Peptides against a protein of PDB entry 5OK6. Designs and how they scored, part 180

Target 1, 215 residues: chain A of PDB entry 5OK6
Amino acid sequence: ELPGLDSQWRQIENGESGRERPLRAGESWFLVEKHWYKQWEAYVQGGDQDSSTFPGCINNATLFQDEINWRLKEGLVEGEDYVLLPAAAWHYLVSWYGLEHGQPPIERKVIELPNIQKVEVYPVELLLVRHNDLGKSHTVQFSHTDSIGLVLRTARERFLVEPQEDTRLWAKNSEGSLDRLYDTHITVLDAALETGQLIIMETRKKDGTWPSAQL

## One batch from the design tools (peptide; made by RFdiffusion4, then SolubleMPNN)

Design b2_p28_6_s2 (from b2_p28_6 with R7K Q8E E12A Q13A E17D)
Fold by OpenDDE base, seed 4:
Structure b2_p28_6_s2 (fold): chain B 215 residues (1-215), chain A 28 residues (1-28)
Amino acid sequence: as target 1 above (215 residues)
Amino acid sequence: LTDEQLKELARAAGLNDELAEKYPAWAR
């Protein structure tokens, strides 16, 4: 059931988990399409629950580049195209109004930059593959601040690599060649990895040799 | 790790339910 309009406003805008709450590193925030949010604001401020200003289901369609991969359009601007809500506020709105059928939520993480916390709206989407099955990619989002070590661990998990198996990463560069990611302590940003870039996980053979040594 | 923890890791890695359910057997 929908709460009273004043209650909705307080929970979403002014609550401890409201839109204006401080960002905290590692927290999940969600994007809401600006026009829908403004419609909701008008509705709850109007004081009439039966008003024609009822916003309906949350619809983020205009934020997506496509409805297949659900990637965000490039160049979206906070406050113009979307608003950011903490997880609790987002879940309240979804519970009250619903999310448009088939649309995924747009969840993003707060990252800590040297002097500021910010929601990373455009994380790096990497295509993870195994060296022996390049046609089967797994797209995974990583923060620019994530380490190559995390990318490797994620790849190992995704490909169900056993702990005792030795693995390493290669990045396909713009020239179509492979650059080995030797240092696992540098970040995705430091390695200059880009969205859509193919990252190949190579698994060491039982004989102790690397498959790439035969290339 | 328990079987459930392994399944959770598999899910967190984006594995489908079928693969997640099988993960404990593959991981050991």
Scores: peptide ipSAE 0.035, ipTM 0.573, DockQ to the pose 0.027
Fold by OpenDDE base, seed 3:
Structure b2_p28_6_s2 (fold): chain B 215 residues (1-215), chain A 28 residues (1-28)
Amino acid sequence: as target 1 above (215 residues)
Amino acid sequence: LTDEQLKELARAAGLNDELAEKYPAWAR
């Protein structure tokens, strides 16, 4: 059932459960294309349900760079390109107006950074490869708050590395060389890893030597 | 590792121009 316009406004914009509610780490928030959201605001504020200002179904098409992987365009700005809504508010809007057919929701997580919570709109997408596995790669998303240890474990899992095999990571730097990721306890953020960055997993040889030491 | 050794390690990982094009951070 579609609630009254005032009820819609209160449900979506209220400070307790709406757009302006405090961020909490681990919560899901959703992106809504700004133009659609503004059209919705105009509709519900107009007080006329029969008005020509009806926003139609939610359409985030302009936020996507592709309709295959549904990746976001780079450089989108909150308040300019999109609005962030908590899960409850998003689900209400979708239930009321629908979402464009075939278009996935843009769900993102709240992360805890030093002294701030934020919705992580752009998690880090790393390209994982093995030093000894020609032509195979895994693209994996990580939070900036994830540890290098998690990246290593994820790489081991994706490449089916057995528990007894010893592995370590290298990151390609901006100079085109590789930096050893020695500390596995630091975060992706602390390591300054970026989307599209190559991460090479080196596997120790059975003789106890590292391949990189023999190059 | 020397820069040359590091590049060789990267090559051994199966990196190619296609991967570099697909992931801009690799080309940086």
Scores: peptide ipSAE 0.025, ipTM 0.537, DockQ to the pose 0.073
Fold by OpenDDE base, seed 5:
Structure b2_p28_6_s2 (fold): chain B 215 residues (1-215), chain A 28 residues (1-28)
Amino acid sequence: as target 1 above (215 residues)
Amino acid sequence: LTDEQLKELARAAGLNDELAEKYPAWAR
């Protein structure tokens, strides 16, 4: 059952627990398509529950580039294409109006960057490969705040590398060269890794030499 | 390493020219 219009407005738009609340690292926030949200605002501000401005179910279709993997379109802008709601507010709207059949929620996490909290709408999607089999890749999402060490561990896990095998990472740069990722304690952001970037995992030979050292 | 060095590394490790040609996005 739908609450009163004033109650809906207060529940969703308030600055303490609603849309305008402070971001906190680790919290889940959800994207809502901007036009739907504006229609909802007009509906609840109009004060007439029987108004023709009723927004219907939440429909985020225009935010997706595909309905198979449910990937977001590139270049979406907060406040223009979508609004961000904290989990509680999102769940209220879904409970009241529903979500378009078959669409998943667009959940994102708040991350802590130097001097700012941000909802990470676009995690970094890296293409992981082995130096000896470039034809087999694993596409894996990472936060900008994840360490290179986590990328390395993830690559080892995906390729089923044995614990006793030594591995290291190279990133293919925009100039077509490989940059070795020496420091595993820096973040994905600090390493300036980007979505679609090729990351090569090199495995040390049994003789103790690195394949790249012979080039 | 350059793109060519990467290709050579892959070849030396068992990636043949056919595979390198098939997956040019990775091998170049």
Scores: peptide ipSAE 0.018, ipTM 0.485, DockQ to the pose 0.096; fails the geometry check
Fold by OpenDDE base, seed 2:
Structure b2_p28_6_s2 (fold): chain B 215 residues (1-215), chain A 28 residues (1-28)
Amino acid sequence: as target 1 above (215 residues)
Amino acid sequence: LTDEQLKELARAAGLNDELAEKYPAWAR
């Protein structure tokens, strides 16, 4: 059952627990398509529950590039294409209006950067490969705040590298050259890694030499 | 590593011309 219009407005838009609440690292926020959200605002501000301004179910279709992988379109802008809601507010709206059949929620995490907290709408998708089999790739999503060490561990796990095998990472840069990721303690952001970037995991040979040292 | 060194790594890894055609972003 739908709450009263004033109750809906207070629950979703209040500055303490609603849309305008402070961001906290690790919290989940959700994207809502802007047109739907504006229709909802008009409905609850109109003061008439029987109004023709009823927004219907939440439909985020315009935010997705495909309905198979449910990836977001590139270049979406907060406040223009979508609104961000904290988890509680999102769940209220879904409970009241429903979500379009088959659409997943667009959940994103708050990340902490050196001077700001933000909802990470676009995590970095890296293309992980092994130096000896470039034809087999794993696309893996990482936060900008994740360490290169995590990328390396993830690559080792995906390629089933044994614990005794020594490995290191290279990134293909925009010039087509390979840059070695020496420092595993820096973040994906600090390393300036981008979505679609090729990351090559090199495995040390049994003789103690690196394959790249012979090039 | 230069693009040439990348290509040499790819060749050393057994990337034949067919793989280079299939993944031109790797060969270029």
Scores: peptide ipSAE 0.017, ipTM 0.517, DockQ to the pose 0.108

Design b2_p28_6_s3 (from b2_p28_6 with L1M T2S Q5E R7K Q8E Q13A E17D)
Fold by OpenDDE base, seed 4:
Structure b2_p28_6_s3 (fold): chain B 215 residues (1-215), chain A 28 residues (1-28)
Amino acid sequence: as target 1 above (215 residues)
Amino acid sequence: MSDEELKELAREAGLNDELAEKYPAWAR
């Protein structure tokens, strides 16, 4: 049974877990398509539960570029294309109205950037490869706040690199050249890594030489 | 934010399995 309209409004907008609550790093937030949310607002503000303004189930279809991999469209803007809700509010709405059949929730994490908390709507998706087999890639998502060291560790794990093997990263730039990622303490953001970018893990040879030094 | 700090925050916030797969550092 749907709660009273005033109760819905209070729970979603003004509750302790409402839309306007402060962001906290590590928390999950969810995207809701803007038009649906506005329809819901109109419905609950109208005071008539039987109104023709009933929003129906949550439908985020317009936020997805495809219904196969459920990737978000590029360039979506908060407040224009979608609204962000904390997990509790999202779950309430889903419980009350349902989610369109087959659509996954759009869950994102709050990250902490210098002096700012932000819901990271677009994590960086990197294509990880080994220097000796560029045809085998692992696509992995990273936060902009993740270190290059984490990218390296993740690459090592995905490629089952032995602990004794020494590795380093290269990023393929827009010009097609390779930039070495020397500092592993900087973030993905600081390194200006972008979604779809090829990251090459180079493994040191047993003779102590690097493959790239022979190029 | 360091990898360790991010990991700690993720644990405190309750990282789900799906996000753990996407962000392996949080699952450690």
Scores: peptide ipSAE 0.007, ipTM 0.334, DockQ to the pose 0.020
Fold by OpenDDE base, seed 2:
Parts: C-alpha cells; structure tokens; sequence
Structure b2_p28_6_s3 (fold): chain B 215 residues (1-215), chain A 28 residues (1-28)
C-alpha cells in the first residue's frame, strides 16, 4: 500500500536518512533514472494521489547499454541521468511502486578515497589473461580502492594457479607497451588501471626463470 | 615491454600469430 504523499517525500528526501544523507564507506546505494525520479517528485509534491502524474514502476532502462549483462552506459552523470539513493530509500520506492520486470537494481558501494567518500558507480573491469594463453580472458570487476595484490590473487584463483607457483602482473598501457606492476600494495587507482585494460599474469618456470626474461 | 615483445612471449609460449590476431584485447 502506498503511504501518504507527504510521508513518501519525508522518507526519501529526509536529509538525515534519505537522498541527502552523508556517505559512509561500505554502504550500498542505488541508482534511479532521473526522469522517473522527477516524475515521482512531481507526484508527491502535487498533493493529489489520484493525479495523472503517478510515476508507475521504477524503470532504469535508459541507464543500461544492454539487457543481457546489465552494464551501465558510459558517461552517466549524477543529477543529470540518475539520482543516488541510500538502500533504505531505494527499498521503500521499490516496495511502493515496483521495479520493471526482469530489470536488476543498480547497486553500488561507497568507497573511501584519500580525501572523500564516493559512490563508485563505475568500478574497474579488468581483462585478466595468462602470458601463455592470451585467448582465455576473465573479465573481473575491481574497486579503485582494491590493491594490485588482490588483482594478482584473483587472477591466480581464476586460473587455478597452484600455491607453489610464482606469478607476477603486467599491464598493457595506452601506448601498447607492457608495464610491470612491481608494487602489489598500491591500489588500482594508484596504478591508473582502467576498464577494459589487459592485465597479463606471468608464471615463473620450474627452472626458476621468467618467460619474459628470455625475450 | 612492447606489444611486439608480448607477441613474442605468447609465441614462445606456444601461441601462433593467427591466434594472437584473433584476440580482441590486442586490437585496443
């Protein structure tokens, strides 16, 4: 059942618990398509529940580039294309209006950067490959705050590398050269890794030599 | 290491040039 219009407005736009609440690292926030949200605002501000301004179910279709992988379009801007809501507010709207059939929620995490908290709308998608089988890639999503060490561990896990095998990472840069990722303690952000970037895991040979050292 | 050096690494690892050219990641 839909609550009263004033109650809806207070629940969603409340500065302490609603849309304008402070960001906290690790919290989930959700994207809502801007046009739908503006229609909802008009509906609840109009004061008439029987109004033709009823927004219907939440539909984020315009934010997706496809309905297969449900990836976001590139270049979306907060306040122009979408609104961010905290989990509680999102769940209220979904309970009141529903979500378009088959469409997943667009959930994102708050991350802590050196000087600011931010909802990470675009995590980094890396293409992980082995040096000896470049045709088998694993696309894996990472936070900008994740360490290169986590990328390496993830690559080892995906390729079923045995614990006794030594591995290291290379990144293909924009110039087409390979940069060695020496420091595993820096973040994906610090390493300036980007979505779609190829990350090559090199495995040390049994003789103790590296394949790349023979080139 | 250049993209050519990577191709050489892949070739020494048993990948042929034809397979390497089919990898979309190399076209970026």
Amino acid sequence: as target 1 above (215 residues)
Amino acid sequence: MSDEELKELAREAGLNDELAEKYPAWAR
Scores: peptide ipSAE 0.016, ipTM 0.443, DockQ to the pose 0.105
Fold by OpenDDE base, seed 5:
Structure b2_p28_6_s3 (fold): chain B 215 residues (1-215), chain A 28 residues (1-28)
Amino acid sequence: as target 1 above (215 residues)
Amino acid sequence: MSDEELKELAREAGLNDELAEKYPAWAR
């Protein structure tokens, strides 16, 4: 059953636990399509439960690129295309109005950047390959706050590299050349890695030489 | 700042260039 309109507004829009509450690293937030949210605001602010402004079920269809893998469209902007709600507020809205049948929730995490907390709407998707077989890739999602060391460990795991084998990473840059990622302690953000970027894992030879040194 | 603006700022600051060596021989 729907709570009173004033109760809905206070539960969702308040600055302590609702939409305006401070971000905290590691928390889950959810995207809501902007037009639906504005319709809901108009409904609850109108004070008439029987109003024609009833928003219906939450429908995020316009935020998705496709209904197969439920990838978000590129270039969505907070406040223009969607609003962000903390988990509790999202679950209240879903319980009151429902979510469009078959649509998954759009859950994202708060990350800690050097001077700000931010909901990471677009994590970085990297194409991981081995130096000797560029045709076999693993697409893996990383946070901008993840270290290059984590990217390397993930690549080793996906390609079943033995612990005794030594490996290093190269990134294909916009000029088509390879840049070696020397410092594994910097973040994906610091390395300026982008979605769709090719990351090549090089494995050291048994003779102690690197394949790239012979090119 | 958007995620793209943050990436651009990091790139313009040369953080990757300072910590990486370019290897043109593997360019496709």
Scores: peptide ipSAE 0.010, ipTM 0.360, DockQ to the pose 0.035; fails the geometry check
Fold by OpenDDE base, seed 1:
Structure b2_p28_6_s3 (fold): chain B 215 residues (1-215), chain A 28 residues (1-28)
Amino acid sequence: as target 1 above (215 residues)
Amino acid sequence: MSDEELKELAREAGLNDELAEKYPAWAR
């Protein structure tokens, strides 16, 4: 049974625990398609549970570019295309109205940027490859706040690099050349890495030389 | 925050346009 309309409004929209609550780093927030959310607002503000304004199941279909990988469309704007809800509010709405069959929730994390918290709607997906086998890639998602060191460790893990092997990263730039990622302490954001960018892991030879030194 | 909004924030934080445009997404 649905709770009272005023109760629904208070649970979802109140400034303390609802949509307007402060962001906290590491918390999960969820995207809700804007038109559905506006329909829900109209329903609960109307004061009639039997109203024709009943929103039905949550349907985020318009936010996805495809229903295979469930990737978000590029260029979505908060407040225009979607609203962000904290996990508790999202789970209430799903419990009350349901989620369209087969659609995954759109869960995102709050990240800490210099002097601001934001929900990271678009994490960075990097194409990781080895220098000697560019045809085999691993697509891995990273936060903009993750270090280049984490990218390197992740690449080593995915390619099963032995602990004694030395490795380093290169990023393919817009001109098609390679830029070495020397500083492993900077973030993905600081390195200006973007989704779909090719990241090449170079492995040092047993003779102590680097493959790239011969280019 | 969208990807574009995050790029704008990065620029405001001191990343120049040249650096921000240096690593475009590669089409698959």
Scores: peptide ipSAE 0.011, ipTM 0.419, DockQ to the pose 0.029

Design b2_p28_6_s4 (from b2_p28_6 with L1M T2S Q5E L9K R11L Q13A R28K)
Fold by OpenDDE base, seed 5:
Structure b2_p28_6_s4 (fold): chain B 215 residues (1-215), chain A 28 residues (1-28)
Amino acid sequence: as target 1 above (215 residues)
Amino acid sequence: MSDEELRQKALEAGLNEELAEKYPAWAK
């Protein structure tokens, strides 16, 4: 059963636990399609529970590029295309109105950037490959705040690299050349890595030389 | 894979022509 309209407004829009609450790193937030949210606002502000302005179930269909992988469309803008809600507020709305059948929630994490917290709506998807087999990629999502060291460790794990094997990363740039990722302590953001970018893991030879010495 | 097949794989991966030409030596 739906709670009273004033109660709904207080649970979702309050500054302590609702939409306007401070962001905290590591917390989950959820995207709600803007038109639905505006319809809900109009409904609860109208004061008539039997109003024709009832928003119906949450439907984020317009935010998705496809219903196979449930990837978001590129270029979505907060406040224009969607609203961000903390987990508690999202779960209240879902419990009251439901979510469109078969549609997954759009969950994202708060990340800590220099001087600001932000909900990372678009994590970076990198194509990880080995230097000797460019045709076999692992697509892996990373935060912009993840270190190059984490990317390297993830690549090693996905390709089952033995602990004694030494590896390093190269990024393919827009010119089709390779930039070596020397500093493993910088972030994905600092390295300016982008979604769809090819990251090549090179493995050191048994003789102690790098294959790329021939380039 | 032949050197030509390796060169082609490099091009398909989006490497430039100069690097693709050198890629077979790197892959081996």
Scores: peptide ipSAE 0.640, ipTM 0.967, DockQ to the pose 0.904
Fold by OpenDDE base, seed 2:
Structure b2_p28_6_s4 (fold): chain B 215 residues (1-215), chain A 28 residues (1-28)
Amino acid sequence: as target 1 above (215 residues)
Amino acid sequence: MSDEELRQKALEAGLNEELAEKYPAWAK
């Protein structure tokens, strides 16, 4: 059952707990397509629950590239294409209006960057490969705040590398050359890694030499 | 894979010509 229009407005737009609440690292926020949200605003501000301005179910279809992988379109802008809602507000709207059948929620995390909290709408998707099999990639999503050490651990896990095997990373740059990721304590952001970038995991030989010594 | 096939895989992965030529030795 839909609550009263004033109650809906206060619950979603309340500056303390609604759309305008402060961001906190690790919290989940959700994207809502801007046109739907504006229709909802018009409905609840109109003061008539029987109005023809009823927004219907939440439909984020225009934010997705496809309905298979549910990847976001590139270049979406907050306030133009979508609004961000905290988890509580999102769940209220979904409970009141529903979500379009088959669409997943667009959940994103608040990350802590130097001197700012931000909802990370576009995490970095890296192509992880082994040095001896460049054609077999695993696409894995990382936060800009994740360490290169986490990327390495994730690559080791995906390729079932045994704990005693020593491994290191190379990043393919825009010039098609390879940069060694020496420092595993820096972040994905600090390393300037980008979506679609190839990350090559090299495994040390049993003789203690690195295969890349042949380069 | 042959050295030429490995070189081609390196190019397909977007390595430059210099690295692609060296890649077969790295892949072994």
Scores: peptide ipSAE 0.638, ipTM 0.966, DockQ to the pose 0.912
Fold by OpenDDE base, seed 1:
Structure b2_p28_6_s4 (fold): chain B 215 residues (1-215), chain A 28 residues (1-28)
Amino acid sequence: as target 1 above (215 residues)
Amino acid sequence: MSDEELRQKALEAGLNEELAEKYPAWAK
């Protein structure tokens, strides 16, 4: 049974536990399609449970670019295309109205950047390859706050690199040249890595030389 | 793969022509 309209409004919009609550690093937030959310707002603010304004189940279809991988469309804007809700508020809405059949929730994490906390709606998808086999890529998601060291460790793991093998990363830039990622302590953000960017893992030769010495 | 095939793979990966030309030596 649906709670009273005033109770719904307070639960979802309450600044302490609702949409306006402070962001905390590591917390999960969820995207809700803007038009659905506005319809819900109108419904609960109307004061009558008139079925004509009833929002129905949550439908985020317009936020997805495909129904296979359930990837978000590029360039979505908070407040225009979607609203962010904390996990508790999201779960209440899903419990009350349901989620469109077959659609996954759009869960995102709060990250801490140098001066702000934000929900990371678009993590960075990198194309990881080995220097000797550019045709075999692994797409892996990273937070902007993840270190280049984590990217390197992830690449080593995906390519089954043995612990004794020495490796380093190169990033293909927009000019089609390669920038070496020397500092493994900086973040993906600091390195200005972007979604779809090719990251080449180079493995050191047994003779102690780097293959890239031939470049 | 031949050097030309490796060069082509580099171009397909989005490397510029200069690097693509050198890539066969890097790949081996």
Scores: peptide ipSAE 0.636, ipTM 0.966, DockQ to the pose 0.905
Fold by OpenDDE base, seed 4:
Structure b2_p28_6_s4 (fold): chain B 215 residues (1-215), chain A 28 residues (1-28)
Amino acid sequence: as target 1 above (215 residues)
Amino acid sequence: MSDEELRQKALEAGLNEELAEKYPAWAK
């Protein structure tokens, strides 16, 4: 059953789990398509539960570039294209109105940058490959705040690298050359890694030499 | 894979021609 309109407004816009609550690193937030959200606002502000302004199910279709992989369109802007809600508020709206059939929720994490907290709407999607098999990639999402060390560990895990094997990363740059990621303590952001970028994991030979020594 | 196949894989991955030419040695 739908709560009273005033109760809905207070629950979503205000309170400890409202839209305006402070961001906290690691928390999940959800995108809601702006038009739907505005329709909901109009509905709950109208004071008539039977109003023709009833928003129906949450429909984020316009935020997706496709309905196959459910990737977001590029260049979406908060407040223009979507509204961000904390997890509790999102779950309330879904409980009350439903989510359009087949659409996944658009969950994103709050990240902490040096001077700001933000919801990371566009994490970095990297193409992880092994140096000896460039044709077999694993696409993995990373936060801009993730370390290169995490990227390396993730690559090792995805490729089932044995603990005793030593590995390092190379990034393919825009010129098609390779930049070695020497410092594993810097972030994805600091390394200026971008979505779609090829990251090559090199495994050291049993003789202790690196394959790239032949380059 | 042959050296030529490896070279082609490097090019397909977006490596430049210079690296693609050397890639077979790296892959082995």
Scores: peptide ipSAE 0.638, ipTM 0.967, DockQ to the pose 0.932

